# Ledger of designs, part 327: peptides against a protein of PDB entry 4GMN

Target 1, 375 residues: chain A of PDB entry 4GMN
Amino acid sequence: RYANITLLALVTLASIGTDFQETLVKGNQGSRESPISAADEEWNGFDDADGDAMDVDQKSSSGEDQEEDYEEIDVKEDDEDDDDDSITSEMQADMERVVGADGTDDGDLEDLPTLRELIQTAVPQLIRLSNLPIDSDESLTIQSHALSALNNISWTISCLEFANGENANIHNAWYPTAKKIWRKTILPILEADSADLKLATQVTSLAWAVARVLHGETPTDGNPHRKFISLYHSSKQQAGGNSNSIEEPEDPFQGLGVKCIGVVGSLAHDPAPIEVNREVGVFLVTLLRQSNNVPPAEIVEALNQLFDIYGDEELACDKEVFWKDGFLKHLEEFLPKMRTLTKGIDKRTQPELRTRADEALLNLGRFVQYKKKHA

## One batch from the design tools (peptide; made by RFdiffusion4, then SolubleMPNN)

Design b2_p30_6_s1 (from b2_p30_6, 20 letters changed)
Fold by OpenDDE base, seed 3:
Structure b2_p30_6_s1 (fold): chain B 375 residues (1-375), chain A 30 residues (1-30)
Amino acid sequence: as target 1 above (375 residues)
Amino acid sequence: SLEEQQNKLQLKGLELQQRRISQRMDELAE
């Protein structure tokens, strides 16, 4: 009973996280025109689907009062509290860095009460539920649904513009919570070395959504980029061996490989350590060199990540990685391969993949031309 | 389904990423 209510609540939170995207996108478009009073859209509750009220016959079995002596299990509060204070201090110091000198934008979500409740009330509970001991199929189902809810919320927030101080209040409210999701949900699941590719796909999707906001400010503890690179390679090895290929998602961009590339690409942005940037950049360029064995969707994502990471010549990674490690040569050598790859995608069977590949090919030509002028 | 919702959100995120990258590449080409 409690599990079903918990699962329903998690599904509801995941749905709210999805629907809230449309509201935020409309709100951000509307904020350029007259303030749309968002107050009057009555949240039309879910239509009461005719749930046949199964008459649960209350058989009044008079079970006797067995006084079960609940032994107080003295749960030793192990001193893991010291690590929470360190995280809180880093999160505060990081907030003080992201909160520019005008201490008026304290991430106050007064105007966004639903988003405030999602971030402040729902997400901390979802983090807790994602870290439950897995002792049953029920606990695994709860974890999976908690990860789905976190994923949908995180993706929704990652679809906001935060450049040039846009949505700073949302960014400031989300940033510490995003770091908490990373440290308390993503890292522990990655460290548990689960052979569950479904769980790995869920956590990697969540990690991508979180890293799309945190970028190079994503915690580098335990070298998570290497864990995702390892997961990428492990996923390729398993797909080749077991006939239980997890049905490759009908959408090529939903694959674990694309998600891994999206995560590590996002982690490699400035101000990420130059060595993290290098390892990721070398990984991405190596995919392009090995493109004959790489799905087209992963090539598209790898290119987009490379353009995003190395699109600014003022960044330290341009000089210390892009130019130093000779990435321009690899990109130039890849241009004819990308043209062939893109032309090989059937527009009738894979129209989206073809469109994204055509755009990535165009951008690759522009990027190579740009970098050649600035050489 | 939850999976369809996740896929929709990720596709939207990828659309926005692609748009941002294409805009940046246009700016770098001028």
Scores: peptide ipSAE 0.549, ipTM 0.941, DockQ to the pose 0.852
Fold by OpenDDE base, seed 5:
Structure b2_p30_6_s1 (fold): chain B 375 residues (1-375), chain A 30 residues (1-30)
Amino acid sequence: as target 1 above (375 residues)
Amino acid sequence: SLEEQQNKLQLKGLELQQRRISQRMDELAE
């Protein structure tokens, strides 16, 4: 009984996290709908050129009106308006405030009561539930649902803009909680070295969401980047041996390999220690060199991480790692391979993967050109 | 499902990442 109520509450918190993200997207779209001033482009009237009325003879071909009685299948659109109005008016108001709030550094989230309760009340309980002793299938299910709720909340918050001091109040409230998730949930699960690839995938998804906000300020204690690199390699070894193909997720970007790359890439951003950055950068460049056996989605993510990490020449990692370790040469040598890889993706069967690969190829060309100009 | 919700959020996060990177690469090409 208590477990079922707990599971329902965890599912509800996970749903709230998802729905909150949709409201963020709508709010960000509404702010970008600056009214395109309908410039009254005076539709210059198409001059009525007096085109001669050619009397096309009405040949009365008596086509038999087969009244095909299209039975209007009154598809009752059951407007199941699943008004999954799960976005409480309070959550929507909180999100409208997030988009509209001048960067008032009030870290107390006084104006964002739903988000405050989510961060201050719900997340600490989810962290506790994710750390329960696993002694039953029920405790494993509770842990999995707690990780799912933490994942959804963390991903939703990671979809906010925090650049230039935007959403500083949310960032300041989330930052200590994100570090707590990392230290209390992610690290202990990674240290348990479980052969459970499902649990590893869940914790890696959560780690990516958390690291997308913390970046190089993610706690480096115990070199977690090496644990995720090891997990990447271990996942590739297991997939090759057991004919229990963990069904490659239908979406190529949901694979554990992509998630591992996303985590380690995020961990390598400034102000990460230069040696952490180097180890990750070498890992990513090595994937490009060995690309013949690497899934295209992992190559796309590895490229995107390399562009984010080394896209700023003012950062210490540009001089001390990118230039010093000769990464430009490896990226330039990879460019023709990326063109071949991208062209090999069928647009009909994998349209999203093809689009993301076309964009990553374009950006690789631009990035190589930029780095050559600034050499 | 919880898995579908997770996937949707991750896809949105990847879309935002891709947009940011593409914009930054455009700025670096000017």
Scores: peptide ipSAE 0.549, ipTM 0.941, DockQ to the pose 0.838
Fold by OpenDDE base, seed 2:
Structure b2_p30_6_s1 (fold): chain B 375 residues (1-375), chain A 30 residues (1-30)
Amino acid sequence: as target 1 above (375 residues)
Amino acid sequence: SLEEQQNKLQLKGLELQQRRISQRMDELAE
């Protein structure tokens, strides 16, 4: 009885985290509809060119085209607009405020009561539930649902812009909580050396969401980047042996390998220690060198992480790692391989993967050209 | 499902990442 109530509450918190993202997306779309002033494109009237009516002899071939009455089966798309009105008017009002709030630096979420309660009240309980001793299948289910709720909240927050001091109030409120998730939930699960790939996937997804906000300020205790690199390699070794049970996720970007790359890439950003950056950079470049044995989605993510990490020449990692370790040569040598890889993706069966690969290929060309100009 | 929700959020995060990277690469190409 208590278990079912706890699970329902965890599912509800996970749903609230998702719905909050949807309201963020709607609010951010509404602000970009600045009315493009309909420039009065004066419709220059088409001049009446004298259409000489050539008498095309309508040969009346009376072909009795049997109009086969294709009964248009009016498939009523019951647009069940499941207006799942689960977005409380308060959550919607909070989101309209997030989009409209000039970044007052006050870490007080006074104007965002729903988000405040998620961060201050819900997340600390989810962290506690994710750390319960696993003594039963019920405890494992509670942990999994707590990780799911933490994942959804963390991903939602990680989809906010924090550059240039945007959403500083949310960032400042989230930052200590994100570090707490890392230290109390992520690290203990990574240290437990569990053979559970499902749990490893859940914690890695959460770690990615957290690391997308903390970047190089993610706690370096216990060298977490090496743990995720080890998990990447272990996941590849297990997939090769037990061919029967790892349903490759229908979405190639949901794979544990992609998630591991996303985590370690995020951990390598400034102000990460240069040695952490180097180890991650070498890992990512090594994936490109070994690309014949690497899934295309992992190559796309590895490229995106390399662009993000080394896209700023003012950072210490550009001089001390990118140039010093000769990464430009490896990226340039990878360009023809990336073109072949991208062309090998079927647009019909994997349209999203192809689109992301085409874009990563374009960006790789631009990035290599940029780095050659700034050499 | 919870899994579908997680997948949707991750895909949104990847879309935003990709957009940011592409914009930055456009700026670096000028």
Scores: peptide ipSAE 0.549, ipTM 0.941, DockQ to the pose 0.846
Fold by OpenDDE base, seed 1:
Structure b2_p30_6_s1 (fold): chain B 375 residues (1-375), chain A 30 residues (1-30)
Amino acid sequence: as target 1 above (375 residues)
Amino acid sequence: SLEEQQNKLQLKGLELQQRRISQRMDELAE
C-alpha cells in the first residue's frame, strides 16, 4: 500500500518535471514571436467548375421504422474531474513568470510557489528516497523512481537560461539543492560500485542535468570526473563481453557513453581546477583519436563539449591546456575523419544523428579556423 | 513512460546545447 502511493507520487513528480519544460518552451517561443502581421493574402477562391450533378434517383424504399425504444440509460456521467491536469493553473502562472521576467525583476522565489515547493519540499524527500537501503525489488523500484523524478526536475531547470543574470532567483535557489543532490544522491551511488548498468545510467543522466547548471563549480571531492571516465570505460568492457542485450537505446544519444561524456565535459568548465580540465580534455581528444571504435553519438557529444570548454580564449584552460597540450593539431587531424563519419550515417535510418553530426562537423571547421587565427 | 519523459528532457537539453554552441561558433567566425 505505502509503496504504491509512493510510486504514484514519484511518477507524478516526474511528470510535473516534464510538463514544466513544455510550458517553458511554449512561453519562450511566445515572447520571440513578434506578431507577424498576417498579411491578408486574399485567398483567390477556386473557380467552381460546373461539375454535372447526376440526379441519383431517390428510390423511396419504405423501410418500416421499427421504433426500438432505446431506454435512455441515464448514465450519470460521474464527472470524475480527472484533475489529471498535471499542469496546475499555479504551475502555468509560475512558468509565465519565469518566461516573462525581463532580467530586472529581482523577484524572490516567493513569486514562484510551485517551483519553490518542488525545490524546497519535493527534492529533499526525493534525495532521502534515493538513499534508502536496497533490500528488496520494491526498494530498488522506489530508488529508480526517485532518481527519475530528480532527473526530470534537474533537466528542466538546466534548460533555463542563467547567463547574464537571467533567472538569478531560480539559480540561487537551485544551486545549493543541486550541490545537495550531487553530494547526497550522485556520489553515494557512484561509490557503491554497483554492477547495475540501469542504475549507473540513471545516476549519470541525473549527474549530467546537475552538472549542466553547476559546471566547474560542481564539488570536486573524490575526483568525480575520474569516476565517470572509469564508468565510461567499464561500460564499454561489459557491452563487449556479455551477449545480454542491454538493448542499446533506440536513440543513440541515450547511451551511457554519451551521458558520461556530457557529465565530464560539464565538470571541466571554468572555474574547474586546471588538472580536472586537462584530464577531461585529454579524455575527449583521445576519443576523437580513437574514433574508428567510438559510436558516432559519443563523437558528436565529445566535440560539443570541447567547443564549450575551449570556446573562450580569456579562460585559463585555453592557454594552460588547449594550446599547451596541442589540442588544435588533434582537432585539425580529426576534420577529414569527421567528414567520413558523418557521410557514413544514413539519413533515412538515423536522421537526428545525421543532423547533429552535420552541425558538429560545421562547428569543428569554424572552431579550427578560429583557433588558427588566434594562435 | 518515465523513460520516454527522461529521453524527451535530455533531447531538449541537447537541442539547447547545440544551439548555444552553433551561435558561439558563428560569433567566433565574424
Scores: peptide ipSAE 0.548, ipTM 0.941, DockQ to the pose 0.866

Design b2_p30_6_s2 (from b2_p30_6, 16 letters changed)
Fold by OpenDDE base, seed 4:
Structure b2_p30_6_s2 (fold): chain B 375 residues (1-375), chain A 30 residues (1-30)
Amino acid sequence: as target 1 above (375 residues)
Amino acid sequence: SMEEQQNALELKGLKLQQERISKKMEELAE
């Protein structure tokens, strides 16, 4: 399951890398004077290094008319299923290694050359491109593609297990880069306070992917959790007014609201400051209290985040926030509402949402029972 | 421009909402 997601993410990353390169090349053809020329020389795409430069030495040798009888070599069109193997054999080998790697190696990516190049070469360039001055629609497009690529890389890596020292080499290589993405890409875009909901959705998706690895070690500078909470509420106000349907993504879990919840939930994990945890916890519990006006997918995500944040009684946030702020009562009062909500989801039209809601309801019952035993 | 004023009003609306949310979070922590 994870291997297929990682593979799909690499295919998508390769596709995005290609689309990004094409967009850069198209952008650069228009603006002769833009300083983008220095980025083009370093962003050799995924150059297939083994492109045999057929040195077509066009030796102009003179035409003697020998009618060589072209035996019609019946080139059987072997239907080479152009399985557009957009996954390089190296990317596939890296994925097989990542899935099989016992977490014994001290942060060296020697055995993971593609992942190393993604982290060490591609991501720093994507960070630069995401930070370009937005002065044109082309620069906005470049930023969008750079954010999409960073998102896909970050999501791919965030799907790896890092618990118990698993994939420690990848974690150690990614961790400083993830912090760099946060500080250099995510924070500046959040500080720019743009009314662009597309950009906000992209940066929030990226922020969630990054925060899924960094958790409570995500830099708290400028209180980013409050910005994502603000963005959550703002996204709800805009959806109510202008019937320009920002097409609610067909997947209810791809909504900006879900992404905001995922980010702030991830930011609130230990060792986050207790006040950050409290603010996020209160936000999440407030969504449950207001559940009649909250999309079911956001409720599912808010529940999962609450379970992950407050699942450990040894954490300071359990005593100082969960018990002190009376969250158990709110979760208990929400149980019957969650049962009603989950039953209201049609299994035929929304099978994934229903499955995830059934799981979240089951976990809520278990979590409430757990907390009641430890009260 | 009118668009810049509208964006600045939306941004003010966002900040006011953030302040209202922060204040409600303070009132809930209390």
Scores: peptide ipSAE 0.000, ipTM 0.293, DockQ to the pose 0.025
Fold by OpenDDE base, seed 2:
Structure b2_p30_6_s2 (fold): chain B 375 residues (1-375), chain A 30 residues (1-30)
Amino acid sequence: as target 1 above (375 residues)
Amino acid sequence: SMEEQQNALELKGLKLQQERISKKMEELAE
């Protein structure tokens, strides 16, 4: 009886977290491109103001368009407007305020009562529930639902812009809670070293969402980057042995490998310790060198993480890791491989993977050119 | 060439770092 009420509450909290994310995505569609596409933002480098736009003459080699007139099967997406009125007018008003709010410096969520209650009331209970002693299938189920709710809330908050002091009130309210999720939920589960790939995937997804906000300020206690790199390698070894096909997620970007890369990439950002940055950077560059045996989605994520980590030349990691360890050469040598990889992705069967690979290829070209100019 | 030697040194450096990481991960899994 108590468990069923707890499970219903956890499912409801997970749904509220999703509804907030959807509201943020819908709100941003009116002003800026989707925050999920923040990885799809064309890496323009740092604006050197005097940069003549080199007309990269894309000599479009006019390959003969064989107009094979494939009939548009008008798949009527039945817009089942399931008006799931789950988004309360109060939640919508809070999200409209988040999208419209100039960065107020005070970490006070007075104007965001729903988000305040999620962070201050719900999340501390979810952390407690995720740390219950596992003594029954019921406790495992409670932990899984608590992790799902924490994941949805953490992902939603990680989709907010915090650059340049945007949403500073939300950031300041979330930051201590995010550190608490890391120390109380993520680290203990990673230290338990369970052979449960479902639990590992849930905790890694949560870790990525948390690390997308904390970046290099994520607690380095117990070298969590090495645990996620270990988990990455272990996941590859297990996929080869047990013919229990964990159904490769229909979305290639939802794979445990991608999530591990996203976590360790986020952990390596400034002000991360240079040794952590180096270990992650070497891991990511090693994936590119071994690209023939790496899923395309993991290559895309590894590239995006490398751009984000090493985009800023003023950071200590640029001099002490990127240049010192010769990463530019490895990226340049990877360009022709990336072109071949991207062209090998079928646009019909994997449209998203192809789009994100085309963008990552474009950004890789720009990044290599930028780094060559600033050498 | 000096470039080939530098390239071999960089590749050796990255490989040694990767081997060091892998070995430390093995030592952490024991």
Scores: peptide ipSAE 0.000, ipTM 0.253, DockQ to the pose 0.016
Fold by OpenDDE base, seed 3:
Structure b2_p30_6_s2 (fold): chain B 375 residues (1-375), chain A 30 residues (1-30)
Amino acid sequence: as target 1 above (375 residues)
Amino acid sequence: SMEEQQNALELKGLKLQQERISKKMEELAE
């Protein structure tokens, strides 16, 4: 009885996090941006005003217009004026508070009671349930559902903008809880060294969501970046042997390899220890060097992480890692490979992967030019 | 803005989900 009730509560909490993420996604799907692609904002390199617009001569090859007769499916616009999408004056006030909260709010979520209850009441229980001794299939099921709920909540929060002091109240409320998830859920599961690839995928997804908010302030205890790098390599060794049973996720960006890259990339941001940054940067650059054997989605993620980590020249990692370890040369040598890789992706069968690869290729060109100008 | 509509949908989603959680938490406490 209690187990079924706990499972129903966990499934509900996981559904809530999914419905919220889907709402974020649908809100963003009005803009073509997947919530994961909100990190795929074009790397607007610093507006150094002297960017000579290189005229890329788009040779218009005149392909013959085969007029395929698209049958006008007369989709009756049933004008159901469901006027109920009126932003209530309360919701508008809550939004103005989220956007306009001067950074003096000490993580008070008085105005966000749902988010407060999720962070203060639900998440501490989910952490407890994820950290139960595994002694039965029921306890393993409870852990999996608790991890799924934590993942969905953490991903949802990680899709909020926290740059420039935006959502500072949410950030301040989440930050100690995110550190608690890391220390009480993620680290113990990583230390258990389980051969359970499903559990490893769940904990890595959760770790990425948490690390997307904590960045370089993620606890470095036990060198978690090395564990995720090890997990990356172990996952590749297993995939080479048992090709049958790991259904590669239909979405190439949901793969364990991509998740490992996302975690370690996020962990390497300032103010991460320079040695952590170096080990991660070398790992990411090594993936680019080995790109012939790396899935395109992992290359896209590795590039985005490299842009985010090394985009700011004022950071210690620029001088001590990027320039010192000669990363620019490796990025420049990778440009022609990336062009070939991107062109090899079929737009018809993998439209998202192709779009994100085209963006990453564009950003790589810009990034290499930027770094050459600032050398 | 589209961003304002998104944040409003998010808040509406969150409120509906809170009511759903609170109701289930009450049903679990009985």
Scores: peptide ipSAE 0.015, ipTM 0.465, DockQ to the pose 0.021
Fold by OpenDDE base, seed 5:
Structure b2_p30_6_s2 (fold): chain B 375 residues (1-375), chain A 30 residues (1-30)
Amino acid sequence: as target 1 above (375 residues)
Amino acid sequence: SMEEQQNALELKGLKLQQERISKKMEELAE
C-alpha cells in the first residue's frame, strides 16, 4: 500500500520536472533563444577587446547549386495543445518568474515556493529512495522512478542561465544539493558496477544534468570521468553482440554514448584537475580520429564539448593540454571528415541531426581559425 | 525512517496530483 503511493508520488514528481522543463523551453522560445538552442549559438570565440569583427567575407562562390525548392512542408504543428495542464498554478507562477526574471531581481527562494520545496524537501527524499538496497523488483522500481524524478528536476535546473550571476539564488540553493546527488546517488550506483544498461543510462543522464551545473567543480573523488569513459566503451561492445540491444533511442542525442560524452565533457571544464581535463580531451579527440566508427550525434556532442572546454585561452587547460598535446592539428585534420559526415546526413530523415551537424561544422571552422590566430 | 519518507512523499505527491487533477477537471467542465 505505501509502496504504491510512493510510486505514484515519484511519477508525479518526475512529471513535474518534465513540465517545468517544457515551460522553460516555451518561455525561452519567445524572448531568448532556447537554452537547448544555446548549443545552436554560433561559437563566436572569445570577444577580443579589439572588436575587429572578422568580416567573414562570404565570397559567395557562384556554384550553381540548384536551390531545390524544398517545399516548406508546412508541418502544421498541430498544436495539439495537449495543455498537459499538469503544472500547478503555483509551479507555473514559479516558472514564469524564473523565465521572466530579468537577471536583476535578486528574488529570494522565498518567492519560488514550489522550486524551494522540490530542492529542500523532495530531492533529499529522492536521493534516499535512489540509494536503497536492491533486494526486490519493487525496490528496483522505486529506484528507477526516484532516478527519473531526480533526472527531470536536475535537467530543468540545468536549463537555467547562471552566467553573470543570473538566478544566483537558485544556483546557491541547488549547488549543495547537486553535490549531494553526485555523492549519494550517482557515485554509489557507478561503483556497484551493474551490468544493467537501463540503470547505467538513467544514472548517466542524471550525471550529465548535474555536471552541466557543477562543471569542473563536480566532486573528482574516485575519478568518475574514467568510469564514464569505460561505460562509453562497454556500451559500444554490447551493441554489436547481444540481441538485448536497448532499442537505440529514436532520438540520436538520447543515446548512452552521447550522454557519456556530455558528462565527461562537463567534468573537464575549469577548475577540473589538468589530469582529468587531459584524459577527457584525449578521449574526445580520439573519437574524432576514429569518426568512421562513431555515430554522428556523438561527434557533434564531442565537438561542442571541445569548443566549450578549450574556447578560453586564459585557462590553464589551453596551454597545458590543448597546445601541449597538439589538439589543433587533430581538429584541422578532422575538418574535411566533418564536411563529409555532415553532407552524408539526410535532411529529410534526420533534420535535427543535420542542423546540429551543420552548426558543429561551422563552429569547428571558426574554432580552428581562432586558435590559429591565437597560436 | 523509510515510512516517514514514504509518508512525506505521499503527502506532497498527493497534493500536487490533486491540484493537477482538479485543474483538468475544471477545464473539462467548461
Scores: peptide ipSAE 0.006, ipTM 0.422, DockQ to the pose 0.020

